# Peptides against a protein of PDB entry 7BDX: the designs that were tried, part 162

Target 1, 212 residues: chain A of PDB entry 7BDX
Amino acid sequence: EMGAAACTLLWGVSSSEEVVKAILGGDKALKFFSITGQTMESFVKSLDGDVQELDSDESQFVFALAGIVTNVAAIACGREFLVNSSRVLLDTILQLLGDLKPGQCTKLKVLMLMSLYNVSINLKGLKYISESPGFIPLLWWLLSDPDAEVCLHVLRLVQSVVLEPEVFSKSASEFRSSLPLQRILAMSKSRNPRLQTAAQELLEDLRTLEHN

## One batch from the design tools (peptide; made by RFdiffusion4, then SolubleMPNN)

Design b2_p18_7_s2 (from b2_p18_7, 7 letters changed)
Fold by OpenDDE base, seed 3:
Structure b2_p18_7_s2 (fold): chain B 212 residues (1-212), chain C 212 residues (1-212), chain A 18 residues (1-18)
Amino acid sequence: as target 1 above (212 residues)
Amino acid sequence: as target 1 above (212 residues)
Amino acid sequence: DLEEFEEKVEELIEKSEE
């Protein structure tokens, strides 16, 4: 409980750029993000057994950790830190997104996807994520999620890949063959306006890339 | 482990006034400081049994919590929050300082005394602490500590009481009868220059109050 | 052990919410 409360406060204050700089300016950042990855992995592995209630302190703790990573990745120096010094954490997030079933841990998936999207703002970060083994199959797997927020953040990450010619050109063949276009077309007709817009924009971006 | 790491980071970043404002501007501050007091109390109660190694993650966690309270109390809005909304935490700190033996948990005592000193910068805070049951006997008990840093921070807190006429006048009789003057005189001859100076200044302040 | 202490702190805090 107290750990979850402290971590939740750290998540809240990490929305500040100066707090992110303070976290990263200390000698404990590397250890903290290493343990973060291990803790998130341990939590996801524990879910296959006992139905840890979503409102458990453990769930809140892991949500706060994922939120901290997201807030760090929102800042330029935070992205640089993650991509240069915490690649194992990024690999862990990608692995956990693959290990989680559609509809499982929706809030955690959203936070992890937001962190990856924020990392993708940096070309080096986008390149690292997109060159990860099984990245494109992972995007397809995640697009099968019934949750509109999960799908929205997947589409945003897909758009970040599509909008970067150096990244997209390397993966274009696999991307087009693996992308569930019918699912994206269905999302472009969603009643959720955010999902509808993101799917429509991605479809327009993909059409533009087919004509070039 | 992860909880202690998160709390240690929160301690580090709480040195910023803006971080303290962010902690207190949230809806979780009351709950956090309530749990903080309970956690610190639980730790001190556990020490009477197994020699929890001073370098344990538990010890580091409680040090970080006490450090957060100290950093919050260093800021005007933080002092106001503690004195208005977290009196139970202040009562807990006073109780724990009494329950700890001389030489026991030196670092924790220093942090708790620093937090009380910081609260004492506010007249309302000083008044609250000094009117606490057994406060003057507690100061005497704490002045028996073999550690120079503990004694230094006790002397600083004593000085805060002595320098405030409204507070000192109410307790002057009990204070003079309970104060270990011979111990303070010995501290004024300490080889520790910080302790020597603080003891000398307090002796000068006390002499000034006897002539008025 | 640290884990046992973290669990006890968690249990004590859970019991305080009840």
Scores: peptide ipSAE 0.000, ipTM 0.713, DockQ to the pose 0.034; fails the geometry check
Fold by OpenDDE base, seed 5:
Structure b2_p18_7_s2 (fold): chain B 212 residues (1-212), chain C 212 residues (1-212), chain A 18 residues (1-18)
Amino acid sequence: as target 1 above (212 residues)
Amino acid sequence: as target 1 above (212 residues)
Amino acid sequence: DLEEFEEKVEELIEKSEE
């Protein structure tokens, strides 16, 4: 309980850039983000057995951790820190997104995807994530999720890859050959306006790249 | 482990007034400080049995919690919050300081005493603490501690009481009748310069009050 | 002083990690 409360407060205050700088300027940042990855991994591994009540203190704790990572990644110095000093955490987030089944831990997936998207704002972060083994298959696995918010954040991450020629050119053949076009087209007809727009924009970006 | 790391980070960033304001402006602050008191109490109760390795994650966690309270109490709005909305936490800190034996959990005592001192900067806080049942006996119990830092912070808190006529006048008879003068005189001869100075200043303040 | 407190806290943390 107390850990979840403390982590939730830390999440809330980490919305400030100055707080992110204070976290990163401290000698405890490396340890914190290392343990963060381990804690998230342990939580995901615990879900395969008991249907942990998604409203548990453990769930709130892990959501707060993922929220902190997202807030850190929202800031330029935070992205630099994560990519240069906490790559294991990024690897963990990618792995956990692969370990979770469609419809499983939707809220956590959204937070993790938001963190990866924020990391992807930096070219170094985008390169690191996109060059991770199985990244393209992972995107398609995640895009099979029934949840519109999961799919939305996957599409945003895909768009970040597509919009960066230096990154996209490396994976373009694999990307085009495995692209779940029918799924994206279905999303472009979604009743969810955010999902619909994201899918339409991605389809337009892809069309532009095929004509060039 | 993760809870301790998160609390330690929250402690570090709470040195900023803006972070304290962010903590207190949130809807989670009341819950956090309520659970903080409970957690500290549970920890102190656990010490009566197993010599918890003072270097445990639990110890670090509780130190961080006490540090957060101290940092919150260092700010005017934080003092107002603690005195108006978290009196149970102040009562808990006073109780825990009484439950701990001389030489037991020195580090935690120092942090708790620092938090009480910070609360005592505000006249409302000083009144609240000093009007708590057994406050004067508690000061003398704490002043029997063999640790110089514990004694130093007790002397500082005593000085805060002595320097406020409205507070001191209420307890002056009990204070004078139970004052461990020989102990304070011994501290005024301490090789620890901070303890020596604090004891000398308190003795001067007390002399001034007797001549008035 | 907040700095002295932080320094004491750091020392307390360091000593607790030792």
Scores: peptide ipSAE 0.000, ipTM 0.715, DockQ to the pose 0.152
Fold by OpenDDE base, seed 4:
Structure b2_p18_7_s2 (fold): chain B 212 residues (1-212), chain C 212 residues (1-212), chain A 18 residues (1-18)
Amino acid sequence: as target 1 above (212 residues)
Amino acid sequence: as target 1 above (212 residues)
Amino acid sequence: DLEEFEEKVEELIEKSEE
């Protein structure tokens, strides 16, 4: 319980850029983010057996950890830190997103996808995550999720790839051959206005790439 | 391990006044500080049996918790919160300081004493802690500690009582009758300059009170 | 074929705009 409470407070205060800088400026940042990945991995592996109540202290703890990573990745120095010094954590997040089934642990998936999106704001971060083994199949796996927020963050991450020619060119053939176009078109007709807009913008960006 | 790491980072960032305000502005502050007291109490109770290694994850976790309380108490709104909304935590800190033997858990005692000193900066905080049952005997028990930092923070807390006439008048008879004067005089001759100064200043303050 | 896919994407986008 106390660990979850402390981690939840750390998540809340990590929304501040100054707090992120303070976390990263300490000698404990590397260890913290290393253990973060291991803790998240342990949690996801535990889900294959017992229906751990989504409201468990462990769940709240892992949500807070994912939230901290997301908030760190929102800051330029945080992205640089994650991509340079905590690559294993990024690899773990990508792996865990693959291990989770559609509709499973929606809140955690949203936070992890937000972290990857935030990392993707920097070209170095985008290169790192997009060059990960199975990245394109993972995007399509995640886009099959019934949750609109999961799908929204997948579409935003896809858009980050599409808008960067140097990244997109490396994956363009695989991307085009595997694109779940009907799924994206269905999202462009969603009643969720955020999902609708994100899907429409992505379709427009894809159209622009085909004309160039 | 992860809980201790998260709590240690929260301790580090809680040195900021803005972070303390963010912690206290959340709906989780009450629960966090309630569980903090229970966690510290559980740790101290565990020490009576097995020599828990001072470097254990549990020890580091409790140090971080005590550090967070200390940093919260350093801020005006934090003192107000602790005295109004987390009195049980203050009572717990006072109790744990009584339960610990001289030379036992020095680092924890220092942090807890720093928290009480910080609370004592406000008249309401000083009144609350000084009116606690056994407060004066507790000060003398703590002043028997061989550690100079423990003794320093005890002397500072005693000075906070002595400098407030409304508080001192209520305890003056008990204080005068039980004052370990020879111990304080020995501290005024300490090779530790901080302890020496604090003991000298307290002796001067006491002398001034006897002449009035 | 990539060209056939591109044409199909364009056709589907055009149909989605109707």
Scores: peptide ipSAE 0.006, ipTM 0.729, DockQ to the pose 0.013
Fold by OpenDDE base, seed 1:
Structure b2_p18_7_s2 (fold): chain B 212 residues (1-212), chain C 212 residues (1-212), chain A 18 residues (1-18)
Amino acid sequence: as target 1 above (212 residues)
Amino acid sequence: as target 1 above (212 residues)
Amino acid sequence: DLEEFEEKVEELIEKSEE
């Protein structure tokens, strides 16, 4: 309980750039993010297919941890820190996104995808995550989630890859051969305006790349 | 481990007024401070006379909690919050200071005394804590601590009482009858300059009150 | 079949938005 409450408050205040700088400027930041990855991994491994009650202190704690990572990655110095000093955490997030089944831990997936998207704003971060083994299959696995918010954040991450010529060129063949086009087309017709817009923008970006 | 790390980071960032405002502006502040008191109480009750290793994750967690309370109480809105919405926590801190033996949990005592001193800057806070049952005996119990830093923060808290005529007048008879004058005189000759100064100032303030 | 799986997921997405 107390750990979840403290971590939730830390998550809330980490929305401030000054707080992110204060977190990273301390001598304990590396240890904190190392333990964060381990804690998130332990949580996901404990799910044994049982629908963990979303309201458990453990779930709330892991959500707060993922939220902190997301907020840190939203700041330029935070992205630089994660890409340079916490690559194991990024690898852990990618692994956990693969280990979670469609519909499982939706809120956690959203936060992890948001963190990866924020990291992808940095070219060094985008290169790192997109060069991860199985990254493209992982995107399509995640895009198979029934949750619109998960799919939205997957599409945003895909867009970050597509919009970067240096990254996209390395995987363009695999990307084109495995692209779930019908699924993206369906999402472009979603009633969810955020999902609809993200899918439409991605389809436009993909069409632009086919003509070049 | 992860809870202690998160709470330690929250402690560090709570030194900022903006962070204190953000903590208190959330809907979870009341719950956090309620659980804080319970957690600190559980820790002190578990000490069973065994010297808890100061380096335990549990000890570090409780120190961080006490540090957060201290940092919150350093800010005007934080004092107002504690005095209006978290009186149980203040009562808990007073109780825990009484339950701890001389030389036991020195760092925790210092943080708790600092928090009470910060609360005492508010007249409403000073009234609340000084009107607590056994407050004057508690001050003398704490002043019996062999730790100079504990004694310093006790003397500062005593000074806050002495400097407020409305508060001091209510307890002046008990205060004068139980005052460990020889001990304060000994502290005024300490090699620790902070303790020496605090004891000298208190003795001067007490002399001023005897002449009026 | 990937197509059949995509269709089922599309149906699930649509149902989650209702």
Scores: peptide ipSAE 0.000, ipTM 0.730, DockQ to the pose 0.023

Design b2_p18_7_s3 (from b2_p18_7, 7 letters changed)
Fold by OpenDDE base, seed 1:
Structure b2_p18_7_s3 (fold): chain B 212 residues (1-212), chain C 212 residues (1-212), chain A 18 residues (1-18)
Amino acid sequence: as target 1 above (212 residues)
Amino acid sequence: as target 1 above (212 residues)
Amino acid sequence: DLEEFEKEVEELIEKSEE
């Protein structure tokens, strides 16, 4: 209980750039993010067993951890820190996104996808995550999720790849051969306005790349 | 481990007034400080049993909690919050200071005494803590501690009582009848400069009150 | 073939805008 409460407060205040700088400026940041990855992994591995109630203190704790990572990745110095000093955490997030089934732990998936998107704002971050083994298949696996918010954040992450020629050129053949176009087209007709817009923008971005 | 790490980071960033405002502005603040008191109490009660290693994750967690309370109490809005909305936490801190033996958990005692001193900067806070049952005997119990930093923060708290006529007048008879003058005089001759100065200042303050 | 896929994507985008 107390750990989850403290971590949730830390998540809330980490929305401030000054707080992110203070977290990263301390000698405990590296250890904190190392244990963060391990804690998130342990939680996801426990899901194959007893039905952890989604509202458990443990679930809230892991959500707060993912939220902190997202807030850190929202800041330029935080992205630089993650990509230079916490690559194992990024690899863990990618792995956990693959381990979770469609419809499973949706809130956690959204936070993890938001963190990856925030990392992708930096070219170095985008290169790192997109060069990860199985990245393209992972995107399509996640895009099969029935949750509109999961799909939205996958589409946003795909957009960051598509809009970066240096990254897209390396994966263009795999990307084109496996692109779930019918799924993206279905999303462009979604009643969810945010999902609809993101799918439409991605389709336009893809069309622009074919004409150039 | 992860809870202690998160709480320690929250402690570090709570040195900022803006972070304290963010903590208190959230809907989780009341619950957090309620559980804080319970967690600190559970820890101190566990000390009568197995020798909890002072460097345990649990000890560090409780130190971080006490540090957060201290940082919150350092800010005017934080003092107002504690005295209005977290009185049980203040009562818990007073109780725990009484339950701990001289030389036991010195770092925790220092943090708890710093929190009480910070609360005492507000007249409402000073009134509240000084009107607590056994407050004067508690001060003398704590002043018997062999640790110079514990004694320093006790003397500072005594000064806040002595310098407030409205508070001092209510307890003046009990205060005078039980004052460990020989102990304070010994502290005024300490090799610790901070303790020496605080004891000397208190003796001067007491002398001034007798002549007026 | 990349060109065939590009054409299929274009045709599907055009059909989705109709």
Scores: peptide ipSAE 0.000, ipTM 0.742, DockQ to the pose 0.013
Fold by OpenDDE base, seed 5:
Structure b2_p18_7_s3 (fold): chain B 212 residues (1-212), chain C 212 residues (1-212), chain A 18 residues (1-18)
Amino acid sequence: as target 1 above (212 residues)
Amino acid sequence: as target 1 above (212 residues)
Amino acid sequence: DLEEFEKEVEELIEKSEE
């Protein structure tokens, strides 16, 4: 309980850039983000057995951790820190997104995807994530999720890859050959306006790239 | 481990007034400080049995919690919050300071005493603490500690009481009758310059009050 | 309360998008 409360407060205050700088300027940042990855991994591994009540203090704790990572990644110095000093955490997030089944831990997936998207704002972060083994298959696995918010954040991450020629050119053949076009087209007809727009924009970006 | 790391980070960033305001402006502050008191109490109760390695994650967690309370109490709005909305936490800190033996959990005592001192900067806080049952006996119990830092912070808290006529006048008879004068005089000869100065200043303040 | 927690997570998500 107390750990979840403290972590939730830390998440809330980490919405400030100055707080992110204070976290990163401290000698504890490296250890914190290392243990964060381990804790998230342990939580995801625990889900395969008992239907942990999603309302558990443990779930709240892990959501707060993922939220902190997202807030850190929202800031330029935070992205630089994660990419340069906490790559293991990024690897963990990618792995956990692959380990979770469609519809499983939707809120955690959204937070993790948001963190990856924020990291992808930096070209170094985008390169690191996109060059990770199985990244393209992972995107399609995640895009099979029934949840609209998961799919939205996957599409945003895909768009970040597509919009960066230096990154996209490396994976363009694999990307085009495995693209779940029918799924994206279905999303472009979604009743969810955010999902619909994201899918439409991605389809337009992809069309532009095929004509070039 | 992760809880201790998160709480330690929250402690570090709570040194900022803006972070304290963010903590207190959130809807989680009341719950957080309620659970904080409970957690600190549970920890202190656990010490009577196993010599918990003072280096445990649990110790670090509780130190961080006490540090957060200290940092919150350092800010005017934080003092107002603690005195108006978290009196149970103040009661808990007073109780825990009484439950701990001389030389036991020195670092925690120092942090708790610092928090009480910070609360005592506000006249409302000073009144609340000093009117707590057994407060004067508690000060003398704490002043029997072999640790110079514990004694220093006790003397500072005693000075806060002595320097406020409205508070001191209520307890002056009990205070004078139970004052461990020989102990304070011994501290005024300490090789620790901070302890020496604090004891000398308190003795001067007490002399001034007897001549008035 | 689950609903309150969910709302707080949503609010914190929204704040992280800003």
Scores: peptide ipSAE 0.000, ipTM 0.734, DockQ to the pose 0.089
Fold by OpenDDE base, seed 3:
Structure b2_p18_7_s3 (fold): chain B 212 residues (1-212), chain C 212 residues (1-212), chain A 18 residues (1-18)
Amino acid sequence: as target 1 above (212 residues)
Amino acid sequence: as target 1 above (212 residues)
Amino acid sequence: DLEEFEKEVEELIEKSEE
């Protein structure tokens, strides 16, 4: 109970750039983000067993941890910290996104995808994520999610890859061969306007890259 | 482990006034400080049994919670929140300071005394604390502590009471009859310069009040 | 409460997207 409450408050206040700087300016940041990755991994591994109710203190705690990572990644110095000093955490997030089934832990997936998107704002971060083993198959797996918010954040991450020529050129063949284009076309007709727009923009970006 | 780490980070960043405002600007502040009091109480009650090692995650967690309360009380809006909305937490701190033996949980006592001192900067806070049942006997009990830092923060809190005529006048008879004046005189000869100064200043303030 | 937590998660998600 109290741990989840404290972590949720830390998540809330981490929306401030100055709070992110304060977290990272301390000597505890490395240890904190190391334990964060381990805690998130432990939680996801526990889901295959007993249905830990989504309302559990443990679920709330992990949501708050993922939210903190997202808020840290929203800031330039936070992205630099994650990409330089917390690569294991990024690897953990990628692994956990692969281990979660479609429709499983939707909110956690959204937060993890948002953190990866925020890291992708930095070219070094985008390059690190996109060069991760199984990254493109992971994007395909995540695009099979029934949840519109999960799919939206996958499409945003895909767009970040597509918009960066140095990254896209290295993966273009694998990307085009494994992208569920029919699924993206279906999303461009979604009743969800955010998903519809993101899918349409990505389709336009992909068409532009085919003509160049 | 992770809960204590998150709470320790929250403690660190709560040194910022803007972070305190962010904590209090949310709808979770009331619940958080309620659970804080309960958690601190549970910890102190557990000490009579198994010697929870001072280095335990639980000890670190409670230190961080007491530190957060101290940092909140350092800010004007934080004092207002504590005195208006979290009186139960203040009552808990006073109770726990009474339940702890001399030399027991020195660092926690220092943090709790610092929080009460910070609350005492507000006249309403000082009045609330000083009108608490058994407050003056509690000050005497705390002045028997062998630790110089505990005694220093007790003397600072005593000075806050003595310097406020409206508060001191109501308690002056009980205060003078129960104050361990010989102990304070001994502290004014301490080798600890901070304790020596605080004891000397308090003795001067008390002498001034006897002549008026 | 789950609903309050869900709403807060949604609000914090929205704030992290800005």
Scores: peptide ipSAE 0.000, ipTM 0.734, DockQ to the pose 0.089; fails the geometry check
Fold by OpenDDE base, seed 2:
Structure b2_p18_7_s3 (fold): chain B 212 residues (1-212), chain C 212 residues (1-212), chain A 18 residues (1-18)
Amino acid sequence: as target 1 above (212 residues)
Amino acid sequence: as target 1 above (212 residues)
Amino acid sequence: DLEEFEKEVEELIEKSEE
């Protein structure tokens, strides 16, 4: 109970840039983000058996951890820190997104995808995550999720790759050959306006790349 | 491990007034400080048996909790919150200071005494804690501690009572009849300059009250 | 293969705009 409450408060206050700088300027930041990855991994590995109620203290604790990572990645110095000093955490997030089944741990998936998107704002971060082994297959695995918010954040991450020629050129062949176009087209007709817009924009960006 | 790390980060960032305001402005503040008291109480109750290493994750977690309370109490809005909305936490701190033996959990005692001193900066806070049942006997119990920092923070809290005529007048008879004057006189000759000064100032304040 | 894929994507985009 207390750990989840403390992490939730830390998540809330980490929305401030000054708090992110204070966290990262301390001597404990490296250890904290190392243990964060391990804790999230342990939680996901424990899900195979017991229906961990999404409302459990453990779930709320892990959501707060993912939220802290997302808030840190929203700030330029936080992105620099994650990509330079906490790459194992990024690798862990990518692995956990692959280990989770469609419809499983939707809130955690959304938070982790938001963190990866925030990392992708930095070209160095985008290069790092997009050059990860199995990144393109992972995007399509995640895009098979029935949840509209999961799919939305996958589409935004795909858009970050497509809009960066230096990154897209390296993966263009694999990307084009495996693109679940029918799924994206179905999303462009979604009743969810955010999902609809993101799918339409991605289709327009892809069309622009084919005409160039 | 992760809970202690998160609480330690929250403690560090709570040194900022803006972070204290963010913590208190949220809907989770009441629950957090309620659970804080319960967690600290559970820790102190567990000490009777196993030599909990002062370096344990649990000890560091409880130190961080006490540090957060101290930082909140350092700010005017934090004192108002504690005295208006978290009195049970103040009662818990007073109780725990009574339950701990001389020389036991010295760091926790210091942090809890610092929190009570910070609360005493507000007249309403000083009234609340000084009117607590057994407060004067508790001060003398704490002043029997062999630790100079514990004794220093007790002397500062005693000084806060003595310097407030409205508070001191209510307890003056009990205070004068039970004052461990020989112990305070011994502290005024301490080689610790902070303890020496605090004991001398308190003796001067007491002398001034006897001549008026 | 790439030209056929580009054409299939273009046709699918055009069909999605219908």
Scores: peptide ipSAE 0.000, ipTM 0.740, DockQ to the pose 0.013

